Peptides against a protein of PDB entry 3OAK. Designs and how they scored, part 84

Target 1, 145 residues: chain A of PDB entry 3OAK
Amino acid sequence: DDLEQYLDEKILRLKDEMNIAAQLDIDTLNKRIETGDTSLIAMQKVKLLPKVVSVLSKANLADTILDNNLLQSVRIWLEPLPDGSLPSFEIQKSLFAALNDLPVKTEHLKESGLGRVVIFYTKSKRVEAQLARLAEKLIAEWTRP

## One batch from the design tools (peptide; made by RFdiffusion4, then SolubleMPNN)

Design b1_p21_8_s1 (from b1_p21_8 with E3K A5T E8I E17K)
Fold by OpenDDE base, seed 4:
Structure b1_p21_8_s1 (fold): chain B 145 residues (1-145), chain A 21 residues (1-21)
Amino acid sequence: as target 1 above (145 residues)
Amino acid sequence: MKKETEEILKEAEEEYKELFE
């Protein structure tokens, strides 16, 4: 219906924005590596983060979020960056918190690849303990009998 | 379903094994 279509479009637009932000940050960091210009700072995801969190936190968008595989973009945002670093603490924390309230099912994990990344966060020693615990909480929820 | 999820995540662990420290 009209509402469903509107919500789909909203989520798909955000998905595109997230993907673009991720790529722009990757480009920035790659250029930083290439040039050594430490003034190059990846800011696109950080800039968009409040909007992402806002959308993820809305219960009425949950089905639309999951159906449109927005979690794929969330996964992308959580992936290690070209320089091997992880996304900012704030990005990790905010996304893990938001994900905790979504009714994520196996099919969503499959189609998004989110499970793989979150598992990484539970295992990597490069991840802050606080964030690793949040990741573990997600895994526990997703595997809860 | 949960069993399947566990399997997926287990496979994921294997895929990311080299990234684990």
Scores: peptide ipSAE 0.211, ipTM 0.781, DockQ to the pose 0.094
Fold by OpenDDE base, seed 3:
Structure b1_p21_8_s1 (fold): chain B 145 residues (1-145), chain A 21 residues (1-21)
Amino acid sequence: as target 1 above (145 residues)
Amino acid sequence: MKKETEEILKEAEEEYKELFE
């Protein structure tokens, strides 16, 4: 129906925007590494984060989010950056919080690869303790009987 | 625990082991 089409288009546009933001930040950081110019700051994901959080927090978008594999873009945003660093604290915190409210199923984890990156956050000593706990909570919810 | 989900996450854990430290 019209509403379903509208919601699909909304989510697919966001998915595209997220992927572009991630790539632009990667490009920025690669350039930073190549040139040594520490004034080059990756800001694209941070700029888009409020919109991402807003969408992920809307209950009426949950099915659309999952059906369109938006979680793949969330996974991309959580992956380590070219310089080995992790995405900003704010990105991690906001995404983990938002993911907690989504009815994520096995099929969604398969499609997105999100499970593997969240496991990383539960195991890595580079991750801040409070964020590791949020990741652990997600794993517990996804694996509960 | 969901058996199928557990298996997926276990495979994922193996893949990312070298990044944990």
Scores: peptide ipSAE 0.247, ipTM 0.809, DockQ to the pose 0.077
Fold by OpenDDE base, seed 5:
Structure b1_p21_8_s1 (fold): chain B 145 residues (1-145), chain A 21 residues (1-21)
Amino acid sequence: as target 1 above (145 residues)
Amino acid sequence: MKKETEEILKEAEEEYKELFE
């Protein structure tokens, strides 16, 4: 189907853009550490975040999102940065909110590694309490009988 | 399936618990 193909390509393009943004931010932060140049700011994920949230919020894209493992890129965006810090508060909050509306199944958690990262957010002492609670809500939803 | 989800999350928690502290 032409529409299905179009939607797949749309999600795969976004997935690629997300992965590139994550890597560019990692490169920026690594260079910041190596050079001590504090003017180097990682902003690629933040710039792309509105587009990511827009896509994740569309009900008609849910199957395409899950089938193409976009959640793997979401997981990557949530992982700790080179200096050990976590992604910005806004990235965490926006992604947790968006994830809450997706019909995530066990297979999606496995293929993306998202479950492991979200568990981290429920347990880490470095995570803001508000965001830890959002992560806990996701875990509860995914394990609901 | 939900039971399986609980199991994989529990396994992940145990495997990476040192990273959570």
Scores: peptide ipSAE 0.248, ipTM 0.814, DockQ to the pose 0.076
Fold by OpenDDE base, seed 2:
Structure b1_p21_8_s1 (fold): chain B 145 residues (1-145), chain A 21 residues (1-21)
Amino acid sequence: as target 1 above (145 residues)
Amino acid sequence: MKKETEEILKEAEEEYKELFE
């Protein structure tokens, strides 16, 4: 219906914005590495984060979020950056918190690739202990009987 | 029990080192 279509379009627009933000940050960091210009700072994801968190936190959008594979963009935002670093602490914390409130199913993990990156966060020595615990909690919830 | 979920996460665990480190 009209409402469902509106919500789909809303989420798909956010998905596009997230993907663009991620790519722009990657481009910035690649250029930083290439040129040595340390004044180049990747800011696009951080700037968009409040909007992402706002959307992910709305229970009435959960089905739309999952049906449109927004979790793929969440996965992209959690992946290591070109210089090997991780996204900001705030991005990690906010996304893991938001994921805890979503009814993520096996099919969503498959189509998004989110399981792979979350496993990384439980294993990597570069991840803060607090965030590793959040990742572990997600794994426990997804495998709970 | 979410056996299928465990399966995909196990696969992810086996591949994580190659994918991210």
Scores: peptide ipSAE 0.218, ipTM 0.785, DockQ to the pose 0.092

Design b1_p21_8_s3 (from b1_p21_8 with E7R K10E E18K)
Fold by OpenDDE base, seed 4:
Structure b1_p21_8_s3 (fold): chain B 145 residues (1-145), chain A 21 residues (1-21)
Amino acid sequence: as target 1 above (145 residues)
Amino acid sequence: MKEEAERELEEAEEEYEKLFE
């Protein structure tokens, strides 16, 4: 199926791009910590965010997103940074909004590790209340029998 | 902050095990 192949390739490319962006930001922040150069700003994820949001919002991509474990990259983007800080509020907000519209199942949470990270967002004192509540909602939905 | 994040992640892991495993 040409369409299925196209969609798989699209998602896998995005997955790769997301992973690279995350690593580049990590590298930047680690260097910032090591050198004390506060001019070093991690911007790779922010640059890619619009594309990520666009893809995650497409209903026709839902199965492809889940089947190719794109949620692993979403999890990576939500993880605390080297200095313990969280990704930008915009990244958090956008990704949680997208997650809310995806038919995520327990199997996807396990294979991606996203479940653990979302729980983190329900507990961390550094998370905005609105996002903590959304995280709680997601956990409730995902643990529903 | 890093130590705090690590602690919070550990707590999340424990909670995850209770909810999903």
Scores: peptide ipSAE 0.558, ipTM 0.932, DockQ to the pose 0.904
Fold by OpenDDE base, seed 2:
Structure b1_p21_8_s3 (fold): chain B 145 residues (1-145), chain A 21 residues (1-21)
Amino acid sequence: as target 1 above (145 residues)
Amino acid sequence: MKEEAERELEEAEEEYEKLFE
């Protein structure tokens, strides 16, 4: 199926882009810590966020997203940064909103590691209340019979 | 803050193992 192959390749390319963006931001922040150069700003994820949100919001891509484990890259984007801080509020808000509309199953949570990270957001004192509540909602939905 | 994040992630892992066995 040419269309399915096209969609797979599209999602896999985005997955690569997301992973690269995350690593570049990590590298930037590590260098910032090492050098003390506060002018170093990690912005790769933020720059790519609109594209990520656009893809995640498309219902017709849900199966492709889940089958290709794009949630692994979502997990990576939500993980704490080198200094222990969290990704920008906008990234958190956008990704959690997108997750709320995806038909995520337990198998996807396990293969991506996303379940653990979302639970983290229910517990972390550095998470805004509105996002903690959304994380709690997701956990409740994913653990329902 | 880094240590806090690590502790919170560990706690999350423990909870995850219980909820998604």
Scores: peptide ipSAE 0.469, ipTM 0.900, DockQ to the pose 0.909
Fold by OpenDDE base, seed 5:
Structure b1_p21_8_s3 (fold): chain B 145 residues (1-145), chain A 21 residues (1-21)
Amino acid sequence: as target 1 above (145 residues)
Amino acid sequence: MKEEAERELEEAEEEYEKLFE
């Protein structure tokens, strides 16, 4: 119906915006590495984060979020940056909090690649202990029969 | 950091394949 179509379009627009923000930040950081221009700051994901959190927190959007593979964009936002560093602590914390409240199933993990990245956060020495523990909790929940 | 991240991602991939096969 009209509502279903509206919700799909809303999530797909956000997915596109997230992907663009991630790529723009990657481009900025690559240019920073190449030129040494320390004035180049990657801010696109941080600017969009409040909107992402707002959408991910709405229970009535959960099915639409999962059906349209928005978790693929969440995975992209959590991946290491060009210099090997991780996204800001605030991005990590906000996204992991949102993931903790979503009814994620195995099929969603496979189609998004999110499972691999969350496992990464369980073992990386650069991840804050509180987020590593949350990542472990999520993996344990997602692998239960 | 880059080499470390690549190694950690590779290890995560191996574990992911085992858990979600």
Scores: peptide ipSAE 0.471, ipTM 0.901, DockQ to the pose 0.926
Fold by OpenDDE base, seed 3:
Structure b1_p21_8_s3 (fold): chain B 145 residues (1-145), chain A 21 residues (1-21)
Amino acid sequence: as target 1 above (145 residues)
Amino acid sequence: MKEEAERELEEAEEEYEKLFE
């Protein structure tokens, strides 16, 4: 199926872009820590966020998203940064909102590692209360029969 | 902050194993 192949390639490209953005931000922040140059600002994920949100919001892409383990890249984007800080509130909010509308199954959580990161958001004292509650909701949904 | 994150991630890992494995 040409369409299926096209969609797979589209999602895989986005996945790659997300991974690159995450790594670039990590590199930037590590350099910031190393040099003390506060002008170094990690913005790659923020720049790509609208595209990510757009894709994640497409109901017709849900299967392609899940089948290609795009959630692995979502997990990467949600992980703490080199200094232990969290990604911007906007990134958190956008991704959690998107996750709430995806038909995520246990198998997807395992293959992506997203489950452990969302659990992290239920525990971290640095997470906004509204997002912590949403994280708890997701975990409850994902761990119930 | 880094130490805090590492601790929180460790706790999350432990709970993840209990919930998903």
Scores: peptide ipSAE 0.555, ipTM 0.931, DockQ to the pose 0.935

Design b1_p21_8_s4 (from b1_p21_8 with E7R E18K)
Fold by OpenDDE base, seed 5:
Structure b1_p21_8_s4 (fold): chain B 145 residues (1-145), chain A 21 residues (1-21)
Amino acid sequence: as target 1 above (145 residues)
Amino acid sequence: MKEEAERELKEAEEEYEKLFE
């Protein structure tokens, strides 16, 4: 119906915005590495984060979020950056908090690639202990029958 | 950091295959 179409379009627009923000930040950081210009700061994901958190926190959007594979964009935002560094702590914390409240199933993890990235956060020595523990909790929940 | 991240991602991939496939 009209509501379903509206919600799908809303999530797909956000997905596109997230992907663009991630790519712009990657481009900025690559240019920073190439030129040595330390004035180049990647800020696109940080600017969009409040909108992402707002959408991910809406219970009535959970099915639409999962059906449209928004988790693929969440995965992209959590991946290591060009220099090997991780996204800001605030991005990590906000996204993991949102994931903890979503009814994520195995099929969503596979189609998004999110499972592999969350496991990465259980292993990386650069991840804050509190987020590593949360990542472990999520993996344990997602691997249960 | 890049080399470390690549190693950690590879380990995560191997673990993912064991847990989900």
Scores: peptide ipSAE 0.571, ipTM 0.935, DockQ to the pose 0.919
Fold by OpenDDE base, seed 3:
Structure b1_p21_8_s4 (fold): chain B 145 residues (1-145), chain A 21 residues (1-21)
Amino acid sequence: as target 1 above (145 residues)
Amino acid sequence: MKEEAERELKEAEEEYEKLFE
Protein backbone atom coordinates (compact mmCIF):
# COMPACT_ATOMS: atom_id res chain seq x y z
CA ASP B 1 0.00 0.00 0.00
CA ASP B 2 1.53 3.22 -1.20
CA LEU B 3 -0.33 5.35 1.32
CA GLU B 4 0.72 3.19 4.24
CA GLN B 5 4.31 3.35 3.11
CA TYR B 6 4.08 7.10 2.74
CA LEU B 7 2.64 7.51 6.22
CA ASP B 8 5.26 5.22 7.73
CA GLU B 9 8.00 7.24 6.12
CA LYS B 10 6.40 10.46 7.30
CA ILE B 11 6.27 9.30 10.89
CA LEU B 12 9.77 7.87 10.77
CA ARG B 13 11.08 11.17 9.45
CA LEU B 14 9.36 13.01 12.28
CA LYS B 15 10.74 10.52 14.75
CA ASP B 16 14.23 11.20 13.45
CA GLU B 17 13.66 14.95 13.60
CA MET B 18 12.45 14.69 17.17
CA ASN B 19 15.46 12.66 18.20
CA ILE B 20 17.82 15.11 16.57
CA ALA B 21 16.08 18.06 18.21
CA ALA B 22 16.34 16.41 21.60
CA GLN B 23 20.03 15.67 21.16
CA LEU B 24 20.78 19.17 19.94
CA ASP B 25 19.07 20.63 22.98
CA ILE B 26 21.01 18.29 25.24
CA ASP B 27 24.24 19.31 23.57
CA THR B 28 23.36 22.97 23.95
CA LEU B 29 22.56 22.63 27.61
CA ASN B 30 25.67 20.59 28.30
CA LYS B 31 27.75 23.26 26.63
CA ARG B 32 25.91 25.91 28.62
CA ILE B 33 26.78 24.10 31.82
CA GLU B 34 30.37 23.58 30.75
CA THR B 35 31.07 27.11 29.57
CA GLY B 36 28.67 29.12 31.68
CA ASP B 37 27.49 30.87 28.55
CA THR B 38 23.92 31.73 29.45
CA SER B 39 23.24 32.89 25.92
CA LEU B 40 23.09 29.26 24.87
CA ILE B 41 19.42 28.39 24.82
CA ALA B 42 17.97 25.04 23.88
CA MET B 43 15.19 25.72 21.41
CA GLN B 44 15.16 22.84 18.96
CA LYS B 45 12.31 20.97 20.58
CA VAL B 46 10.28 24.15 20.95
CA LYS B 47 10.75 24.91 17.28
CA LEU B 48 9.57 21.46 16.27
CA LEU B 49 6.75 21.23 18.81
CA PRO B 50 3.99 22.57 16.56
CA LYS B 51 4.72 19.92 13.97
CA VAL B 52 4.82 17.21 16.60
CA VAL B 53 1.51 18.32 18.09
CA SER B 54 -0.05 18.50 14.66
CA VAL B 55 0.93 14.94 13.84
CA LEU B 56 -0.01 13.52 17.22
CA SER B 57 -3.45 15.09 16.99
CA LYS B 58 -4.35 13.33 13.75
CA ALA B 59 -6.67 10.46 14.54
CA ASN B 60 -5.96 8.87 11.18
CA LEU B 61 -2.26 8.68 12.06
CA ALA B 62 -2.72 6.98 15.43
CA ASP B 63 -1.95 3.49 14.16
CA THR B 64 1.06 4.68 12.21
CA ILE B 65 2.31 6.63 15.22
CA LEU B 66 2.01 3.65 17.52
CA ASP B 67 3.28 1.07 15.03
CA ASN B 68 6.44 3.05 14.38
CA ASN B 69 7.11 3.66 18.07
CA LEU B 70 6.95 7.43 17.82
CA LEU B 71 6.19 7.30 21.53
CA GLN B 72 9.86 6.53 22.06
CA SER B 73 10.66 10.00 20.80
CA VAL B 74 7.87 11.45 22.90
CA ARG B 75 9.46 9.76 25.88
CA ILE B 76 12.82 11.23 25.00
CA TRP B 77 11.31 14.70 24.81
CA LEU B 78 9.79 14.33 28.27
CA GLU B 79 12.92 13.08 30.00
CA PRO B 80 14.82 15.36 32.37
CA LEU B 81 17.55 17.45 30.80
CA PRO B 82 21.26 17.22 31.62
CA ASP B 83 20.95 19.58 34.58
CA GLY B 84 17.99 17.62 35.88
CA SER B 85 15.46 20.22 34.83
CA LEU B 86 12.35 19.32 32.92
CA PRO B 87 11.40 20.36 29.42
CA SER B 88 9.34 23.51 29.17
CA PHE B 89 5.86 23.49 30.62
CA GLU B 90 4.49 24.01 27.13
CA ILE B 91 6.18 20.89 25.84
CA GLN B 92 4.93 18.91 28.82
CA LYS B 93 1.40 20.18 28.49
CA SER B 94 1.24 19.64 24.75
CA LEU B 95 2.60 16.13 24.84
CA PHE B 96 0.48 15.00 27.75
CA ALA B 97 -2.59 16.38 26.04
CA ALA B 98 -1.71 14.44 22.92
CA LEU B 99 -1.08 11.26 24.88
CA ASN B 100 -4.46 11.56 26.50
CA ASP B 101 -6.14 11.22 23.11
CA LEU B 102 -4.05 8.37 21.72
CA PRO B 103 -5.17 4.76 22.03
CA VAL B 104 -1.98 3.80 23.84
CA LYS B 105 -1.69 0.16 24.86
CA THR B 106 0.63 -1.59 27.27
CA GLU B 107 2.76 -2.92 24.45
CA HIS B 108 3.43 0.61 23.23
CA LEU B 109 4.44 1.70 26.70
CA LYS B 110 6.91 -1.15 27.00
CA GLU B 111 8.54 -0.67 23.63
CA SER B 112 8.84 3.09 24.08
CA GLY B 113 9.67 3.33 27.76
CA LEU B 114 7.03 6.01 28.05
CA GLY B 115 5.41 4.40 31.06
CA ARG B 116 8.47 4.96 33.19
CA VAL B 117 8.71 8.61 32.30
CA VAL B 118 5.03 9.28 32.90
CA ILE B 119 5.36 7.65 36.31
CA PHE B 120 8.25 10.02 36.90
CA TYR B 121 5.87 12.91 36.31
CA THR B 122 3.57 11.57 39.02
CA LYS B 123 6.44 11.69 41.49
CA SER B 124 8.52 14.74 40.67
CA LYS B 125 7.90 17.76 42.86
CA ARG B 126 8.94 19.98 39.99
CA VAL B 127 5.93 19.05 37.90
CA GLU B 128 2.91 21.31 37.90
CA ALA B 129 -0.01 19.87 39.82
CA GLN B 130 -2.29 19.81 36.81
CA LEU B 131 0.19 17.73 34.82
CA ALA B 132 0.94 15.45 37.73
CA ARG B 133 -2.77 14.70 37.96
CA LEU B 134 -2.94 14.03 34.26
CA ALA B 135 0.06 11.73 34.50
CA GLU B 136 -1.68 9.84 37.28
CA LYS B 137 -4.79 9.54 35.16
CA LEU B 138 -2.81 8.11 32.28
CA ILE B 139 -1.00 5.60 34.46
CA ALA B 140 -4.29 4.50 35.95
CA GLU B 141 -5.78 4.00 32.50
CA TRP B 142 -2.75 2.15 31.19
CA THR B 143 -2.44 -0.22 34.14
CA ARG B 144 -6.08 -1.17 34.50
CA PRO B 145 -7.72 -4.18 32.83
CA MET A 1 18.53 19.28 40.62
CA LYS A 2 20.37 16.59 38.72
CA GLU A 3 20.64 14.45 41.80
CA GLU A 4 16.96 14.91 42.48
CA ALA A 5 16.04 13.92 38.95
CA GLU A 6 18.19 10.82 39.14
CA ARG A 7 16.53 9.76 42.36
CA GLU A 8 13.08 10.38 40.98
CA LEU A 9 13.87 8.48 37.80
CA LYS A 10 15.16 5.56 39.81
CA GLU A 11 11.97 5.45 41.82
CA ALA A 12 9.95 5.68 38.64
CA GLU A 13 11.89 2.81 37.12
CA GLU A 14 11.21 0.62 40.12
CA GLU A 15 7.52 1.34 40.01
CA TYR A 16 7.46 0.85 36.25
CA GLU A 17 8.90 -2.62 36.60
CA LYS A 18 6.23 -3.50 39.13
CA LEU A 19 3.39 -2.16 37.02
CA PHE A 20 4.41 -3.32 33.57
CA GLU A 21 6.54 -6.44 34.07
Scores: peptide ipSAE 0.562, ipTM 0.933, DockQ to the pose 0.934
Fold by OpenDDE base, seed 4:
Structure b1_p21_8_s4 (fold): chain B 145 residues (1-145), chain A 21 residues (1-21)
Amino acid sequence: as target 1 above (145 residues)
Amino acid sequence: MKEEAERELKEAEEEYEKLFE
């Protein structure tokens, strides 16, 4: 199926791009910590965010997204940074909004590690209340029998 | 902040095990 192949390739490319962006930002922040150069700003994820949001919002991509474990990259983007800080509020907000519309199942949470990270967002004192509540909603939905 | 994040992640892991495993 040409369409299926196209969609798989699209998602896998995005997954790779997301992982690279995350690593580049980590590298930047680690260097910032090591050198004290406060001019070093991690911007790779922010640059890619519009594309990520666009893809995650497409209903016709839902199965492909889940089947290719794109949620692993979403999890990576949500993880605390080297200095313990969280990704930008915009990244958090956008990704949680996207997650809310995806037919995520327990199996996807396990294979991606996303479940653990979303629980983190229900507990962390550094998370905005609105996102903590959304995280709680998601956990409730995902743990529903 | 890093230590705080690590603690919070540990707590999240413990909760995950209770909820999903």
Scores: peptide ipSAE 0.569, ipTM 0.934, DockQ to the pose 0.907
Fold by OpenDDE base, seed 2:
Structure b1_p21_8_s4 (fold): chain B 145 residues (1-145), chain A 21 residues (1-21)
Amino acid sequence: as target 1 above (145 residues)
Amino acid sequence: MKEEAERELKEAEEEYEKLFE
């Protein structure tokens, strides 16, 4: 199926782009910590966020997203940064909103590691209340019979 | 803050095991 192959390749390319963006931001922040150069700003994820949101919001891509484990890259984007801080509020808000509309199953949570990270957001004192509540909602939904 | 994140991640892992495994 040419269309399915096209969609798979599209999602896999985005997955790669997301992973690269995350690593570049990590590298930038590590260098910032190492050198003390406060002019170093990690912005790769933020720059790519609109594209990520656009893809994640498309219902017709849900199966492709889940089958290709794009949630692994979502997990990576939600993980704490080198200094222990969280990704920008906008990234958090956008990704959690997207997750709320995806038919995520337990198998996807396990293969991506996303389950553990979302639970983290229910516990971290550095998470905004509105996002903590959304994380709790997701966990409740994912643990229902 | 980094240590806090590590503790919170560890707690999340433990909770994950209880809820999903």
Scores: peptide ipSAE 0.573, ipTM 0.935, DockQ to the pose 0.918

## One batch from the design tools (peptide; made by RFdiffusion4, then SolubleMPNN)

Design b1_p22_1_s1 (from b1_p22_1, 6 letters changed)
Fold by OpenDDE base, seed 2:
Structure b1_p22_1_s1 (fold): chain B 145 residues (1-145), chain A 22 residues (1-22)
Amino acid sequence: as target 1 above (145 residues)
Amino acid sequence: SEELELFKESEEEWEKLLEELE
């Protein structure tokens, strides 16, 4: 129906915006590495984060989020950057909080690659302890040990 | 880097978990 279509389009647009933001930040960091210009700062994801959080926090969008594989873009945002650094703490915290409230199923983990990145966050020494613990919680829930 | 290597290893761990669940 009209509402369903509208919501799908909304999520797909956000997905595209997230992917673009991620790529622009990667490009910036790669250029920084290549040129040594330390004035180059990757900020596209940070700028878009409020919009992402707003969408992910809406319960009425959960099905649309999952059905359109927005979690793939979430995964991309959480991945380590070209220099091995991680996205900002705020990005990490916000996204993990959102994940904690979504009814994520195995099929969503497979199609998004989210399982891998969350496991990574349980092991990385650059991750804050509170987020590592949350990552562990999510893995436990998803694998039902 | 250490982080990138760890990220790579995480893929194998995830696949192993999936195999155990299915």
Scores: peptide ipSAE 0.639, ipTM 0.935, DockQ to the pose 0.837
Fold by OpenDDE base, seed 5:
Structure b1_p22_1_s1 (fold): chain B 145 residues (1-145), chain A 22 residues (1-22)
Amino acid sequence: as target 1 above (145 residues)
Amino acid sequence: SEELELFKESEEEWEKLLEELE
């Protein structure tokens, strides 16, 4: 159980880091808009992305990821920004690839809000066709009778 | 914003899908 606790804490720390990164990027964007300082670039999510991908890709962490609702932070990263812009293509692609390999169930979609955002990606004109198709695939897979 | 409107609409669509599954 010490191992279980260790894994839980690991995922929860990542969850916190992801949430912080998202907020910092929003803050940077808002400040850029407010000040006109074009040197302000939102980079926190991009910097953290390799760590996120590394964790999400580990099969032995799947249960821990799902049980601790890490998908909520994934949802946050995928949501449109307050100005309607989307996260970088690299972030989108990486996260959708990770989602495709996780045994996501309806309960996880509900508690994370991920279902909503993935549906959004099936409809947005700013989403690359490849990812829109993947979003459709995921929705179909998650909602099959 | 078109994107934000779509995002809002996606919530309603998701809720409908859930109702069909439950």
Scores: peptide ipSAE 0.636, ipTM 0.935, DockQ to the pose 0.874
Fold by OpenDDE base, seed 1:
Structure b1_p22_1_s1 (fold): chain B 145 residues (1-145), chain A 22 residues (1-22)
Amino acid sequence: as target 1 above (145 residues)
Amino acid sequence: SEELELFKESEEEWEKLLEELE
């Protein structure tokens, strides 16, 4: 199926871009910590966020997103950063909103590590209350027998 | 850091939840 192949490639490219963006931000923050240069700002994920949101919001891409484990890259974006901070509030809000609309199954949570990170968001004091509540909602839904 | 410790602990909690589902 030509369309299926096209969509797979699209998602895999985005996955790669997301992973690169995450690593670049980590590198930036590590260097900031090491050098004390406060002019170093991690912006790669933020720059790519509109594209990520656009893809995640498309219902016709849901199966492709899940089948290609794009949620692994989503998990990576949500992890705590080297300086102990979290990704920007906008990133958090956007990704959690997208997750709320995806038909995520237990198998996707396991292969992506997303379950672990969402639990983290239920506990972190650096997470806004609204997002913590959403994280709790998601965990409850995903672990419902 | 506190955040990293919480993140580490979250792995154990997730594993426990999975066991309950199995």
Scores: peptide ipSAE 0.636, ipTM 0.934, DockQ to the pose 0.831
Fold by OpenDDE base, seed 3:
Structure b1_p22_1_s1 (fold): chain B 145 residues (1-145), chain A 22 residues (1-22)
Amino acid sequence: as target 1 above (145 residues)
Amino acid sequence: SEELELFKESEEEWEKLLEELE
């Protein structure tokens, strides 16, 4: 099916772009730590965020998103950075909002590693209270019998 | 880093949780 193939390729391209953005930000921060150059700012994820949000918000892409394990890239974006900091509040808020609307199943959590990261957000002292509560809600939904 | 340690601990917690659910 041409449409299915097109959508798969679209999501896979986004997945690749997300992974690249995350790695570039990590590289930037590592270099900042190594060199002390405070002018180095990690901005790749922030630049790509609007595109990510646009895709994640489309109900008709939910199956394609889940089938292609885009949640792995979402997980990567949510992980703590080399210095222990978290991605920007906007990234966190946007991604958690998207997760709240996706029909995420246990298999998706397992193959993406998303569950581990969301648990982290229930415990981190650097997470805003409203997002910590949302993280708790998601964990409760994903782990109910 | 405290955050990175919490992140590591979260992995173990999630794995245990999955074992309990399955």
Scores: peptide ipSAE 0.638, ipTM 0.935, DockQ to the pose 0.890

Design b1_p22_1_s4 (from b1_p22_1, 7 letters changed)
Fold by OpenDDE base, seed 3:
Structure b1_p22_1_s4 (fold): chain B 145 residues (1-145), chain A 22 residues (1-22)
Amino acid sequence: as target 1 above (145 residues)
Amino acid sequence: SEELELYKESEKEFEKLLEELE
């Protein structure tokens, strides 16, 4: 119906915005490395984060979020950057909090690649202990027979 | 990069995990 279409389009637009933000940040960091221009700061994801958090926190959007594979963009935002660094702690914390409240199923993990990145967060030495523990919790929940 | 290699390894681990769940 009209509402469903509206919500789908809303989520798909956000998904696109997230993907663009991630790529722009990667481009910025790569250019920073290439040119040595330390004034280049990757902030596109941070700028968009409030909107992302707002959407992910709405229970009425959960189905639309999962059906449109927004988790793929969440995964992208959590991935290590070209220089091996991780996204800001705020991004990590916010997204993991959102993931903890979403009814994520195995199928969603498969189509988004989210499982890979969460496993990564259980192992990375650059991840804060609190988030590593949360990542472990999520993996345990998702892999429960 | 150590982190990128770790991320690559995490893919293999997740694939194995999925196989075990199926």
Scores: peptide ipSAE 0.675, ipTM 0.940, DockQ to the pose 0.899
Fold by OpenDDE base, seed 2:
Structure b1_p22_1_s4 (fold): chain B 145 residues (1-145), chain A 22 residues (1-22)
Amino acid sequence: as target 1 above (145 residues)
Amino acid sequence: SEELELYKESEKEFEKLLEELE
């Protein structure tokens, strides 16, 4: 199916872009620490965020998103950074909002590692209370019999 | 760091959770 193939390629391209953005931000932060140059700002994820949110919010892309394991890249964006810091609040808030509307199943949690990171957000003291509560809600929904 | 350790522990918790669901 031409449409299905097109959608798959679209999601896979975004997945790649997200992964690259995450790595570039890590590289920037590491260089900032190494050189002490405080002018180095990690902005790649922030720049790409609107596109990510747009795609994740499309109901017609839900199956394609889940089938191509885009949630793996979502997980990567939510993970703590090498120095233990978290991505920006805006990234967190946007992604959790998107997750709340996706029909995520156990298999998706396993193959993406998303289950781990959401549990993490229920426990981390660096996470805003509102997002911790949302993380709890998601875990409760995903663990229903 | 504390956060990274917590993240590692979260994996164990998720695994336990999956076992309980199976």
Scores: peptide ipSAE 0.676, ipTM 0.940, DockQ to the pose 0.868
Fold by OpenDDE base, seed 1:
Structure b1_p22_1_s4 (fold): chain B 145 residues (1-145), chain A 22 residues (1-22)
Amino acid sequence: as target 1 above (145 residues)
Amino acid sequence: SEELELYKESEKEFEKLLEELE
């Protein structure tokens, strides 16, 4: 129906924006490494984060989020960066909080690659303990028989 | 890097978990 179509388009637009933001940050960091210019700061994801959080927090968008594989973009935002660092703590915290409230199923983990990155967060030495514990919680929930 | 290697290995672990769920 009209509402469903509207919501699909909304989520797909956000997905595209998220992917662009991630790529721009990667480009910035790669250039920073190449040139040594420490004034180059990757901040496109941070700028878009409030919008992402707003969308992910809306219960009426859950089905649309999952059906359109927005979790793929969430996974991309959580991946290690070119310099070996992780996205900002605020990004990590916000996204994991949102994931905790979504009815994520195994099929969503596979098609998005989210399962891989959440497992990564259980192991990385650069992840805060509170988020590592949350990652472990999510994995346990998603792998229940 | 260490983080990238960990991330690569995480794929194997996830695949293993999926197999266990099947």
Scores: peptide ipSAE 0.676, ipTM 0.940, DockQ to the pose 0.871
Fold by OpenDDE base, seed 5:
Structure b1_p22_1_s4 (fold): chain B 145 residues (1-145), chain A 22 residues (1-22)
Amino acid sequence: as target 1 above (145 residues)
Amino acid sequence: SEELELYKESEKEFEKLLEELE
């Protein structure tokens, strides 16, 4: 219906915005490395983060979020960058907090690739202990028989 | 890169977990 379509479009727009933000930050970081211009700061994800958190926190959007594979964009934001660095701690913390409240199923982990990245966060030495523990908790919950 | 290698390994681990569930 009209409402369903509206919500789908809303989530899909956010998904697109998230993907663009991720790419722009990568481009900025690469240019910074190439030019040595230290004034180049990757800020696109940080700027968009409040909107992402706002959407992910809405209980009434959970089904729409999962059905439209917004978790794929969440995964992208959490992935290690080409140079092996990780997104900012604030991004990590915010997204993991949001994930903790979503009714994620195995199928969503598969289609988004989120399972892989969360496992990664259980093992990476660059991840804060509190988030590593949360990652472990999520994996345990999502893989409960 | 250590992190990138770890990320690749994480894929295999996730696949193993899925196999155990199914």
Scores: peptide ipSAE 0.676, ipTM 0.940, DockQ to the pose 0.775

